# Ledger of designs, part 67: peptides against a protein of PDB entry 7PB4

Target 1, 105 residues: chain A of PDB entry 7PB4
Amino acid sequence: KMLNIKEYKEKLLSTLGEFLEDHFPLPDRSVKKKKKNIQESSVNLITLHEMLEILINRLFDVPHDPYVKISDSFWPPYVELLLRNGIALRHPEDPTRIRLEAFHQ
Target 2, 218 residues: chain B of PDB entry 7PB4
Amino acid sequence: DALQMAVGYFEKGPIKASQNKDKTLEKHLKTVENVAWKNGLASEEIDILLNIALSGKFGNAVNTRILKCMIPATVISEDSVVKAVSWLCVGKCSGSTKVLFYRWLVAMFDFIDRKEQINLLYGFFFASLQDDALCPYVCHLLYLLTKKENVKPFRVRKLLDLQAKMGMQPHLQALLSLYKFFAPALISVSLPVRKKIYFKNSENLWKTALLAVKQRNR

## One batch from the design tools (peptide; aimed at target 2 C89 G123)

Design b2_p21_6_s1 (made by RFdiffusion4, then SolubleMPNN; from b2_p21_6, 11 letters changed)
Fold by OpenDDE base, seed 1:
Structure b2_p21_6_s1 (fold): chain B 105 residues (1-105), chain C 218 residues (1-218), chain A 21 residues (1-21)
Amino acid sequence: as target 1 above (105 residues)
Amino acid sequence: as target 2 above (218 residues)
Amino acid sequence: SLAEQLLRLMVEELVILEAEL
């Protein structure tokens, strides 16, 4: 039973990864930010896959505080996407923190 | 009529109080099967029954029988297909049901009224190529769906990786050949020019029914 | 969108599977 679940999980993760690459790719870095002077720190945006991985891991690793702090690496449209679709929830008192929806509960 | 009663039974589910649940189920299945194979089903009936077949509401044997008789009288609604694909994500259907669904989707592809939303599912279908049981049928589906805009470097890599793993499968070669046609610069490898039909005749299950549908719609 | 709906379904299933593991 556990082997079958694990295999299915691995398959689903692979499918999800490919699906995210197809439908929710990061914006092409080609937006030449015009040379205004602000040393915009080259914040490396993480993929939606990586974001989901962080959220899933936090949900299961720290179930009593399943919230993840939104970093600058979180592309705002991805955060909005997750919230809008009920995949993630914003912390009621701290808008800088989000959690994955506990679908198993 | 008998068909409406049968569809209504599947939609509402078995009424708990019937002692002869299995006999009633079989009666309604036979009704649907008989009408579907003789006349085809209306788009609305397919919408309801296809959703039921993939929802996991009934057992695999029942779901398989329902799915096998998803034969249109005229057209299949694209929305029905989209709903069906959503159920594939939930994983409540068996692997055999998924295979059957993709076979059905390929066989019935020309009877689907629109393709716009199905084309948006391209990435989802492509992601299913990694399933060895689905791969032949997904390749065929993708062969029907693929446009130039779908041919991307990462998908080429994935197909080549699959080829390295699975060998030179005819269905994979067909898809790669199509990819090379749309984007020759992405595929440097010389592909053997095979003139022959690359895909297994997935239509075999519905061949007679499809001929009848085409004849009725002439 | 359809893609967003599918995303939700896949994530939901993944969470359920993880909880079983």
Scores: peptide ipSAE 0.663, ipTM 0.528, DockQ to the pose 0.272
OpenDDE base, seeds 2, 3, 4, 5: peptide ipSAE 0.547, 0.550, 0.662, 0.662; ipTM 0.715, 0.714, 0.532, 0.426; seeds 2, 4 fail the geometry check

Design b2_p21_6_s2 (made by RFdiffusion4, then SolubleMPNN; from b2_p21_6, 12 letters changed)
Fold by OpenDDE base, seed 5:
Structure b2_p21_6_s2 (fold): chain B 105 residues (1-105), chain C 218 residues (1-218), chain A 21 residues (1-21)
Amino acid sequence: as target 1 above (105 residues)
Amino acid sequence: as target 2 above (218 residues)
Amino acid sequence: SMAEQTLRLMVEELVILEAEL
């Protein structure tokens, strides 16, 4: 039973990864419009997959405080997407913190 | 069923509830209150009763009691909320009923099935920030609803003007912090990094009922 | 959107599976 659950989880993670690449890719950095003063703050935006991984890990690692601080690496449209769909919840007292919905509870 | 008879009375009953202690009215109101607090109400029952509470069909005391027992068994229909907001526009409800409705809407926000139509009402809710009695609760609602697309220069200006008039209120600071998160270029003012956002605890009226609803739906 | 609904379902299932491990 446990082996089957692990294998199914791995398959689901792979399918989710492919799905996210197809439907929710990061915007291509290619529109180098030449306006000089946009400091290319080389903030490495993380993928939606990586964001979900962080949120899932926090939910299970720290179930009493499952909130993650939104960093500059979090692309704002992804945060909005997760909140809009009820996948994530904003902290009631701190707008810079979000948690994954506890679907197992 | 006693609940069906009670709901039917409110739906079909005489429009002019005479201010007299109608023993029948009190009996039916107690029936609704007892079921709502014990088991919650079905989405259809909430649709009917919420509409009645905001329509001005009954007196303010009755409307207040009905609104206080709008506790879902499972979910609240978004359509019921949109219809309720339409009654707020007609202006037949008291100021206290409007405050109670916004408190209810914040407390029950997670139990509303969909948010698409409620999000379209963003401009209406934002306009209600000018009411000093509503402002704390509307800020909390907007904190839950605000998307990046809602953060416009004219709304930022209105919030800053409101802050200049009312001072640095915790609920305004919470909403401004969210606006700054979505559009940092629109808010040049250094907002104090308040680690804790304090909204008036709108849930306190329904805290025990909400705990019971969450426990039944687990 | 359909894609957003599918995403929610996939994440929900993943969380449930993780809780069973």
Scores: peptide ipSAE 0.661, ipTM 0.438, DockQ to the pose 0.313
OpenDDE base, seeds 1, 2, 3, 4: peptide ipSAE 0.652, 0.655, 0.659, 0.659; ipTM 0.509, 0.526, 0.424, 0.423

Design b2_p21_6_s3 (made by RFdiffusion4, then SolubleMPNN; from b2_p21_6, 13 letters changed)
Fold by OpenDDE base, seed 5:
Structure b2_p21_6_s3 (fold): chain B 105 residues (1-105), chain C 218 residues (1-218), chain A 21 residues (1-21)
Amino acid sequence: as target 1 above (105 residues)
Amino acid sequence: as target 2 above (218 residues)
Amino acid sequence: SEKERLLRLMVEELVIIESEL
């Protein structure tokens, strides 16, 4: 039974990864560097897959405080996507923190 | 079905010839209340009854009772919410009904099937912040709806002006903190980091019903 | 959108599976 669940998890993760790459890719950095020396802090944006992984891991690793602090690596449209679809919830006291919805509870 | 008869009564209105109009109305209202609290209502039933509650077809007491039992079995249609907001614009409902509607909308937010049309109503909800009775609930709704594209300089000015008039309210502070998160350059004011619940979620009239809905939809 | 609904369903299923793990 456990082996079958692990295999199913791996298949689901693979399918999710492909789905995210096809439908929710990061915007191409093709915004022409107009030469203004604004040190655009080269904050590497994480993929939606990586964002979901962080949120899922936090939900299970720290179930009593399942909230993740939104960093500069979080692309704002992804945060908005997760919130508007009820996949994530904003912290009631700190708008800079979000959690994954506890679908299993 | 008793529920279908009750919904049909509210939709078609009272038949003129019934001598016991009040007893018949109470019977049908109790039927709707009983089903809503036990099982929830179908999206179609909510569509009909929510429209009736806000249209001014019945008295404020009846409208209040109908609105209190707008508990979904599964989902609420976004179209039902858009129609409901249209009735708020017509102004045929009481101030207490408007407050109750915004409380309901916040409480049932996660059960609304789509948010695309509701997000387009952002400007309408934001304009309702000027109503002192609505302001706490509208702030909570806007806290759920606000996207980066909604954070504009004129809205920041309006929120700061509202804060100057009303003082630092927890619900307003929550919304301002969210605005600062999306557009830090527009809000130069230091907001106090408060570890307090901004919104009184504990006083939700539907808390027990929502728990039951979540348990049934697992 | 349909895509966003599918995303939710996949995440929901993943959370359920993880809870059984």
Scores: peptide ipSAE 0.658, ipTM 0.443, DockQ to the pose 0.317
OpenDDE base, seeds 1, 2, 3, 4: peptide ipSAE 0.649, 0.648, 0.660, 0.649; ipTM 0.546, 0.560, 0.427, 0.544; seeds 2, 3, 4 fail the geometry check

Design b2_p21_6_s4 (made by RFdiffusion4, then SolubleMPNN; from b2_p21_6, 12 letters changed)
Fold by OpenDDE base, seed 5:
Formats: C-alpha cells, structure tokens, sequence
Structure b2_p21_6_s4 (fold): chain B 105 residues (1-105), chain C 218 residues (1-218), chain A 21 residues (1-21)
C-alpha cells in the first residue's frame, strides 16, 4: 500500500511538472530593453513547481506555522494565481506571508 | 418541504388572503433560519433569498434576518454576489444592511465558487472606502481581492488621503501594506512595520456556522 | 480557467497523498 502511494505521488509530481512547464512557464527574460541603468536585478525567479514544493514542504514540516515569506524570487503573477484559485492563503496579519491550503484537513 | 414553502413565500410575496401575515412571515423566516444554521442553504436558495434581502421587498428587520442566515451548505454562486452588489448600487437597502452585506461577503469569501466577476467589481468596492461605516470591511475585502494590476497611482493617492483624514487605522494600514508590497515605488511613506494586521472580526457573527460548514465539507 | 482548475486539483491530490505518507 505505501509503495503504491509513493509511486502514485511520483507519477503525479512528474505530471504536475510537465503541466507547469507547458502552461505556466516563467516569462522569457529576452526583452532586454537596453535601458542601461536598470541594475540587472539578478533575482533568480523560481518556477511555479519550486514555489509549490516550498509551500507543500512548509505545510507538513511546520504545521503550526505553515506560512512562507514571499521573497523577491517569487514571481508576483504566480502568487496571485495561487491565491486566486484558493491553492494558497494570505496570512491575515502579514501580507508578505502565504500558506498552502490544508486540503488534507 | 417546509424550506421550499418558505423560500416560495419570500419569492412570490405574501398571498393577499392571509389574515395573519406577520405570523406566516415569522413562521417562514424561522424555517429558513433553522435550516440555514443546521445544514446550510443550497446555492439556489441563497441566490433567491440574498436577492430578496437586498431588493427592498421586505422591511429592514426581515432583510437583516434573511441576510444573517445566508449560510452555504457548500458554495455560494458568484452570480448571486454580483446580483447582490447590483442591488447595493440601486440604494434601496439601509446603511446597516450594506455593512452587514460586506461583513457577510468577507466571512463567506472562501465559499464563493469563482472570483473573476467579483474582481471586476474592484473599482466599485474601492469607491465604497469613502463611507466611514463601510471602510473597515471594504478594506478587508480589498485585502482579499487586490492584485498587482489593481494598484494604481490614483488609488494610492486616495488611500493616503483617506489616512490623512481618518488617521492610521489598522485596516487601512493593512491595505496600504499590501499596496506597498505590490508597488513599493508608489508608496514613498514609511509604513510602520506592523507585525499584526487587525481587521474587525466579520466572522464572529457566523463563526459557529462556518466551523460547521467546514466540518460537513471535509 | 480550466487550466487553473486542473492545477488546483493536482495540488489538492498531492497534499492528500503527502498526508498519507
């Protein structure tokens, strides 16, 4: 039984990864508008997959404080996507924190 | 069933011939209240009753009681909320009913099936910030609805002007903090790093009912 | 959108599966 759950989880993760790459890719950095002085905000944006992984891990690792602080690596449209669809919830007291919805509860 | 008869009474209005109109009204209202608090209401029942509560068909006391029992069994239709907001624009409901509606909308926000049309009403909700009685609840609603695209220079100015008028209210600070998060370049003012955002607990009226709804949908 | 609904369902299922492990 446990083996079957793990295998199914791995399959689902793979399917989710492919789905996210196809339908929710990061915007191509290619519009190098040459405006000189915009410091290349070297902020590496994380994928939606990585964002979800962080949120899921936090939900299970720290169930009493399942909130993740939104960093500059979080692409704002992804945050909005998760909130809009009820996948994530904003912290009631801190707008810089979000949690994954506890679907298992 | 008794609930269908009660909903039908509110929808069709009182039958002319009933000598005891008030007793009949109270009977049907109690039926709706009992079912709503025990089991919640179906989305269709909420659609009908919410429309009635905001249309001005009945008196303020009846409308208030109906609105207080708009507790979903599962979900609330976004269309019902859009219709409700349309009635707010017509202005046939009392100020107290408007406050109660915004409290209800915040409390039931997670039970609304879709948010696409509600998000289009952002400008309408933002305009309601000028009402001092609505402002705390509208700030909470906007805190739930605000996207980066909604954060415009003119809205920032309006929020800062409102803060200058009414002072540093916790609910307004919460919304400004969110605006600063989305558009830090638009807000030059140092907002106090408040670790705690205090919205008025709109949920308090429905706390027990909401817990029961969450337990049934699990 | 249908895509966003599917995303929610996939995440929901993943969370449920994780809770069973």
Amino acid sequence: as target 1 above (105 residues)
Amino acid sequence: as target 2 above (218 residues)
Amino acid sequence: SEKEQLLRLMVEELVILEAEL
Scores: peptide ipSAE 0.668, ipTM 0.425, DockQ to the pose 0.315
OpenDDE base, seeds 1, 2, 3, 4: peptide ipSAE 0.657, 0.657, 0.658, 0.656; ipTM 0.554, 0.553, 0.558, 0.568; seeds 2, 3, 4 fail the geometry check

Design b2_p21_7 (made by RFdiffusion4)
Pose (drawn by RFdiffusion4):
Structure b2_p21_7 (pose): chain A 91 residues (1-28, 43-105), chain B 212 residues (1-189, 196-218), chain P 21 residues (1-21)
Amino acid sequence: KMLNIKEYKEKLLSTLGEFLEDHFPLPDVNLITLHEMLEILINRLFDVPHDPYVKISDSFWPPYVELLLRNGIALRHPEDPTRIRLEAFHQ
Amino acid sequence: DALQMAVGYFEKGPIKASQNKDKTLEKHLKTVENVAWKNGLASEEIDILLNIALSGKFGNAVNTRILKCMIPATVISEDSVVKAVSWLCVGKCSGSTKVLFYRWLVAMFDFIDRKEQINLLYGFFFASLQDDALCPYVCHLLYLLTKKENVKPFRVRKLLDLQAKMGMQPHLQALLSLYKFFAPALISVKIYFKNSENLWKTALLAVKQRNR
Amino acid sequence: MHEKILYQMVQELVVVTAEMR
């Protein structure tokens, strides 16, 4: 069961990364890829389940933040505009 | 054959400015509906015309008439439905066309050969609940399509939030009651649906439904 | 279309990551 889930996870992650690079590229400060942004969000969601918010730095491309906001992937802090969290799809 | 000429004409897409082209388009569309309302269309023709109508090609009237004449002689391929969902995801489709398609998918539900690959698109179907124009028809579709495996906690939470936003709507209540039946531990809380008139009810389709 | 596909894939990844834990 574990190995099956692992194989599925790795396949999903690789295909997701390819899809992101194919359909959500950077334009050319130092910006990070959308993949790294999603990785930071997923890591913070499980590492700190009581505060899954991550600060928005200058490396976050505003179009990516707005993309994640429009599609229900990322959620804004009720008071602090510089923080965003990942939607807890698992619950 | 008389119908294949119209299928090819619609596959060629819209043509130049109209000198006599309006009459030609009308003749081809009349031929298709006559065949559809007399004895029905085959699976291949439906696979072609449904996806042509759900694409950006041709105006709204042509797509509406094509959807209203999508009556199967036998069965409907599920791959055609998958491509139709993909064309909906493209977004170059009219709202009224989307409503008509969801009405058609509800009406033609028992004439699709397989429904497992359609159930795999439960997520795309569920995401359309945000749109309050598609909400009743999407709820009617999900009432038919929902299995036990589809009742995930996230979906229950989002459906409860939508019920709180819109109120206890009949279609939302019916879908929530189905979710309660399938997963009572995740939440506490088929049949009549408004605007569920079968627009595609020909006599032969009626005999085939009774034979079903 | 691509935005919807992205949503579906990210949703599945979050759920699978939770199962791995």

Design b2_p21_7_s1 (made by RFdiffusion4, then SolubleMPNN; from b2_p21_7, 10 letters changed)
Fold by OpenDDE base, seed 5:
Structure b2_p21_7_s1 (fold): chain B 105 residues (1-105), chain C 218 residues (1-218), chain A 21 residues (1-21)
Amino acid sequence: as target 1 above (105 residues)
Amino acid sequence: as target 2 above (218 residues)
Amino acid sequence: MAEQILRLMVEELVILEAELQ
């Protein structure tokens, strides 16, 4: 039973990864708008897959404080996407923190 | 069913021939209150009763009692909320009813099935920030609704002007902090890094009821 | 449609993770 669940989870993760690449890719860095002075804030944006992984891990690792601080690596449209769809919730007292919805509860 | 009879009474209005109109009204109101607090109301019942509470069909005391028992069994229809907001625009409800509605809307926000149409009403809610009695609750609602696309230069100016008028209110600071998060270039003012945003814990008149709803839907 | 599918996939993933805990 546990083995089957693990295998199914791995398959679902793989399918989710492909789905996210197809439907929710990161914006191409290529629009180098030539305005010289925007310091290439070399902030590496994380994928939506990585963002979801962080949120899921936090939900199970720290169930009493399942909130993740939004970093500069979080692409704002992804945060909005998760909030809009009820996948994530904003902290009621801290707008810089979000949690995954506890779908298992 | 006693609840169906009660809802039907409010929908159809008092039958002219009832000698004891007040006793009949009170009986039906108590029936709705008892069911709502015990089990919650179906989405259809909330649709009917919420519309009645804001239409001005009954007196303010009755409307207030109906609105206080708009507790869902499972979900609230977004359409019911949109209709309710339309009644707020007509201005037939009291100021106290408007405050109670915004408190209700914040309290029940997670139980509303969809948010697409509510998000289109963003401009209406934002305009209501100018009402001093509504401002704390509207800020909380906007904190829940605000997307990056809603953060415009004119809205930033209005919030800063409101802050200059009202002072550094916690609910305004909460909303401004969110605006700064979405559009840091629009807000040059150093907002105090308040670690905790306190929306007025309007002691959620529905706290116990909401706990019961969450427990039943687990 | 894609956003709805995303929610369903994440929901299922969370449920599966809970069963593995």
Scores: peptide ipSAE 0.668, ipTM 0.456, DockQ to the pose 0.321
OpenDDE base, seeds 1, 2, 3, 4: peptide ipSAE 0.666, 0.663, 0.667, 0.666; ipTM 0.526, 0.564, 0.533, 0.539; seeds 1, 2, 4 fail the geometry check

Design b2_p21_7_s2 (made by RFdiffusion4, then SolubleMPNN; from b2_p21_7, 11 letters changed)
Fold by OpenDDE base, seed 4:
Structure b2_p21_7_s2 (fold): chain B 105 residues (1-105), chain C 218 residues (1-218), chain A 21 residues (1-21)
Amino acid sequence: as target 1 above (105 residues)
Amino acid sequence: as target 2 above (218 residues)
Amino acid sequence: MAELTLRLMVEELVILEAELQ
């Protein structure tokens, strides 16, 4: 039973990865709008896959405080995507923190 | 057929060369409205038009009118509903359109051919309880959908939190009572015994049409 | 469709992860 669940999980993760690459890729960094002074905040945006991984891990690793601080690496459209779809929730008192929805509870 | 032409217009969009785009739109919209209210629409027509109404392809006024005439001749395909919900996730529709959709979904619930896939969307609908405008209609929908397997501790907590925030709303009490019925151990709080479950009459917009549909399908 | 599919996949993934805990 556990083996089958693990195998299915791995298959689902693989499918999710492919799905995210196809439907929710990061924006091409190439539009260097030449406006001079805004420091190229070299903020490495993480993929939606990586973001979900962080959120899932936090949900299970720290179930009493499953919230993740929104960093500059979190592409705002991805955050909004997760929130509007009920995949993630904002902290009620700190809008800079989000958690994954506890679908298992 | 005038209806097929109208549906085709909405599906394909306005042909660029039409000088009277608005008049053409209105003509086709009236055609759909007239047929829908008189005879109902085929499942295929609802599939197309419901998708259009929620896609954001047209303005809110047009989308609202299309959605209001999503009256089945016989049945609504569950797949059409699932597809429609997917558009709600995209967020291209207005808040008023979302409200109207949930009202429609409740009103048309019995005309949906199957509920298996809709039940899989339970979590999505439940998340929409956080929207104060949607909450009454979502509670009604959830009341229709809820099975024992849907009653989970986290959902109970969320409902109780909503009750704490919004007060003892009749629609929320109805849903909580159903939750307590399925899982009494999860709801330690004494709920007032309500003899009559009262939801906002979502059917009011379609009441006459639904009566006509039921009469034709007898 | 893509956003709904994403939700469903994540929901399932969370459920599966919980079963492995």
Scores: peptide ipSAE 0.664, ipTM 0.454, DockQ to the pose 0.574
OpenDDE base, seeds 1, 2, 3, 5: peptide ipSAE 0.664, 0.662, 0.661, 0.663; ipTM 0.460, 0.463, 0.448, 0.446

Design b2_p21_7_s3 (made by RFdiffusion4, then SolubleMPNN; from b2_p21_7, 11 letters changed)
Fold by OpenDDE base, seed 1:
Parts: sequence; C-alpha cells; structure tokens
Structure b2_p21_7_s3 (fold): chain B 105 residues (1-105), chain C 218 residues (1-218), chain A 21 residues (1-21)
Amino acid sequence: as target 1 above (105 residues)
Amino acid sequence: as target 2 above (218 residues)
Amino acid sequence: MKELLLRLMVEELVILEAELQ
C-alpha cells in the first residue's frame, strides 16, 4: 500500500514538473530591455517546481511553523499565482512569509 | 502525400502569399477528413492535429471539424491526450469544443495506448463536474478512470452535493455506484441498484469509424 | 484553468505526502 502511494507520488511529481515547465516557465532572461538603471540583480530565480517543493517540505518538516520567507529568488508572479489560487497563504503578521495550504487537514 | 501537405498546412499555418486562404484551408481540411474516416490517422498525425484543434490557432468551426476527424488508425498516444487537456486549461477553445473533446476522449478511450498519465489528471476531470455541459461526459470518463485510491471522502461529499443540486442523474448515479463499490463505508446513501449503466452515447459520432478501426486491427 | 489544474495537482501531492507520514 505505501509503495503504491510512493510510486503514485513520484509519478505525480514528474507530471507536475513537466506541466510547470510547459505552462509556467520562468521568463526568458534574454529580454535585457536596455533601460539604464535596472541593476542587473544577478538573482538566480528558482522554478515554480522548486518553490512548491520548498513549501511542501516546510509544511511537513516544520508543521508548527510552516512558513517560508520570500527570498529574492522567488519570482513575484509565482508568489502571486500561488496566493491568488489559494495554494499558498501569507503570514497574518509578516507579509514576507508564505505557507502552503494544508489540504490534508 | 496529400495528407502530409494538409497536416503541414495546419502545423505551419497558411503560406502568406496565398490569395485564396479559405479555399486552401477547406481543401486541406477535406483531405484530413477523407483519410481519417477511410483509414484513420497515425498517432503522430493525431498528436499534431489534436494540439492544433485545441490551441485556438483556427476558428471554432475548423477546430470542431478537425476534432471530429481525430480517428486513430491504430492507437492514440497518451501524451497527445495530456497535451490536449493542457490546452483545455489555457481556455482558448470554446465550450462546445470542450464538450466535443470529452465526448471524443470517452469514445476513443480504448484506443489510448496508456492510461497512467491520464489517471494523474483525475482531479482535473473531477473538478470539471461542476460544468453542467461537461458533467455527463466527465462522469462517463471518471467511471472509466476511477480506481479505489481515487475514492476519497471529500470527492464523495462533492458528488452528493452535486446530486442534491442536479437531482438523481443517470450518469452521476453510475459514478456514485462505482464509488460505493470501491468504498462502501463512505457512501451511506442507498443507491438504486441499476442493472444497466446509462451514459449518453458519446460514441455515436464515431460509431461507424470505431467499428471500422476495430475491424482493421483484428 | 491551468491555474486550477496546478491547484488540484498540489492538493493531491499534499494529500499523498500526508498519507506517507
């Protein structure tokens, strides 16, 4: 029974990864719009898959404080996407922290 | 080959220089229709054309005609179906195209090579039950897909709520009966013992073609 | 609808993770 759940989970993760790559890719960095003053913040943006992995892991690893601090690696449109769809929640007192929705509760 | 030229036209789009775009489109569409109904299409041709039909590249009339011609010679790739569902999520296709797609998916279900990835889309299909136009066909699809692991308490509640809203629909009763079979403890409601499961005959559009496909692959 | 599918897939993942704990 547990083996079947693990296998199903791995398959779902793979399918999610492919889905995210196809439909929610990071913006191509190549549009260097030449506007002068944007400091090339060399911030390495993480994929939506990686962001979800962090949020899922935090939810189960630290269930009493399931919040993740929004870093510069978090692409703002992904944060907004997760919040808008009820996948993530902002911390009530700290808007720089988000958690995954506890769909299992 | 006339079919390759037709598929290439839909894939690459109209060559800019053609003054008579509509006649060219109709010619290629008729070529696809003739081959699909006579011989069926290869899995690769279905992959290309199904994607085009759902992408919103062409108008609803063209997309509808293409989708009606998605008749396999042998098999349909599961990947093509997953891509198609992905396009449904983009929302560039009409409501009528979505209904036709679910009818097609049910009708062609046995010709899909694998079901593993389609089974992972169970939650998406289940959410589509809320669409009154899709509900009968989605129930039929879910009836084909449902495994014991898919039968969860929250899904049972949603189905019962839907029944309370829509009444005792035959397609919903069929799905609930299957849920009760897998998880009798989750469904306390007495379901009428239906000896026959009645779904809308989604296959009616392709009945003759499907018989021909089955005969050729025997 | 892409966003709905995303939510549903994440919901299912969370449920599966909870079953594995």
Scores: peptide ipSAE 0.661, ipTM 0.531, DockQ to the pose 0.546
OpenDDE base, seeds 2, 3, 4, 5: peptide ipSAE 0.660, 0.660, 0.661, 0.661; ipTM 0.547, 0.546, 0.545, 0.545; seeds 2, 4 fail the geometry check

Design b2_p21_7_s4 (made by RFdiffusion4, then SolubleMPNN; from b2_p21_7, 10 letters changed)
Fold by OpenDDE base, seed 3:
Structure b2_p21_7_s4 (fold): chain B 105 residues (1-105), chain C 218 residues (1-218), chain A 21 residues (1-21)
Amino acid sequence: as target 1 above (105 residues)
Amino acid sequence: as target 2 above (218 residues)
Amino acid sequence: MAEQLLRLMVEELVILEAELR
């Protein structure tokens, strides 16, 4: 039974990865860098897959404080996507922190 | 193309010699609306048209229609937003246009390319909380913008005063809860832990368009 | 809608993760 669940989880993760690449890719950096010398801290944006992984891990690793701080690597449209769809919740007191919805509870 | 001609018309203004000024205006407005809702607008087109909508160059009806179709193809330039906010200070736009702008700004917030300059406008947005018509949407915007460094004693006092005046509005409660998180020592009042933050659905006007934008940028 | 499917997939993933832990 556990082996079947693990295999199913692995298949689901693979399918989710492909789905996210197809339907929620990061925007191409090709938007013309207007050369204003502001040190674009080239914060590397993480994929939605990586963001979900962080959120899922935090939910289970720290169940008493399941919130993740939104970093500059979090693409704002992804944050909004998760919030809008009820996949994530913003901290009631700290908008810089989000948690995954506890669907198992 | 037809869109470039339409944008150029709004930018340059109506050519004096056209006997059918209203028909020409309507034609160009429909062109912009059609492209915006179907495909979105380029950042450059939004820059031009958003500025026009808030400058008072045209009547309120035209400005409202232009602002309603400020739907990005990909991104909105922060500079466009900063320029738009500058027009709010000049007061050439109607109250309804201001409300619509804040609704638009909240709805399109994630499509703005950067937030550094918008964050500098925090004080201006905060001052707009005193407008009863703007207050719900400004609270939502501030909820998106507020950082720990923005939470100052004077702003806490202003929010509490506003709550005393307006009552326990859901949008004010949401913003106050955020302020309490960043600076619990500044807010002694027990705020009800609201599991759900309720802002007025600013997105309702653009819901379908925003879904389409997100699908195209995927 | 792709967004609805995303929610369902994440929901299922969370449930599966809970069963494995």
Scores: peptide ipSAE 0.677, ipTM 0.409, DockQ to the pose 0.307
OpenDDE base, seeds 1, 2, 4, 5: peptide ipSAE 0.632, 0.587, 0.594, 0.676; ipTM 0.658, 0.681, 0.680, 0.439; seeds 2, 4 fail the geometry check

Design b2_p21_8 (made by RFdiffusion4)
Pose (drawn by RFdiffusion4):
Structure b2_p21_8 (pose): chain A 91 residues (1-28, 43-105), chain B 212 residues (1-189, 196-218), chain P 21 residues (1-21)
Amino acid sequence: KMLNIKEYKEKLLSTLGEFLEDHFPLPDVNLITLHEMLEILINRLFDVPHDPYVKISDSFWPPYVELLLRNGIALRHPEDPTRIRLEAFHQ
Amino acid sequence: DALQMAVGYFEKGPIKASQNKDKTLEKHLKTVENVAWKNGLASEEIDILLNIALSGKFGNAVNTRILKCMIPATVISEDSVVKAVSWLCVGKCSGSTKVLFYRWLVAMFDFIDRKEQINLLYGFFFASLQDDALCPYVCHLLYLLTKKENVKPFRVRKLLDLQAKMGMQPHLQALLSLYKFFAPALISVKIYFKNSENLWKTALLAVKQRNR
Amino acid sequence: SEEHEKLLYQKVQELVIVTAL
């Protein structure tokens, strides 16, 4: 069961990364890829389940933040605009 | 054959400015509906015309008439439905066309050969609940399509939030009751749906439904 | 564009769920 989940996870991640690079590229400060942004969000969601918010730095491309906000992937802090969290789809 | 000429004409897409082209389009569309309302269309023709209508090609009236004449002689391929859901995901489709398609998918549900690949699109179907114009028809569709495996906690939570936003709507209550039946531990709380009149009820479709 | 956004949502939703396992 564990190995099956692992194979599925790795396949999903690789295909997701390819999809992101194909359909959500950077334009050319130092910006990070959308993949790294999603990785940071997923890591913070499970590492700190009581505070899954990450600060928005200059490396976050505003179009990526707005993309994640429009599609229900990322959620804004009720008071602090510089923080965003990942939607807890698992619950 | 008389119908294949119209299928090919619609596959060629819209053409130049109209000198006599309006009459030609009308003749081809009349031929298709006559065949559809007399004895029905085959799976291949349906696969072609449904996806042509759900694409950005042709105006709204042509797509509406094509959808209203999408009556199967036998069965409907599920791959065609999968391609139709993707064409919906493309977004170059009219709202009224989307409503008509969801009505058609509800009406033609028992005439799709397989429904497992369609159930795999449960997520795309569920995401359309945000749109309050598609909400009743999407709820009607999910009432038919929902299996036990589809009742995930996230969806229960989002459906409860949508209930709180819109109120206890009949279609939302019916879908929530189905979710309760499938997963009582995740939440506490088929049949009549408004605007569920079968627009595609021909006589032969009726005899096939009764034979079903 | 809308198709890619919807696909992204679906892929990310499944990734979050399987990561929780």

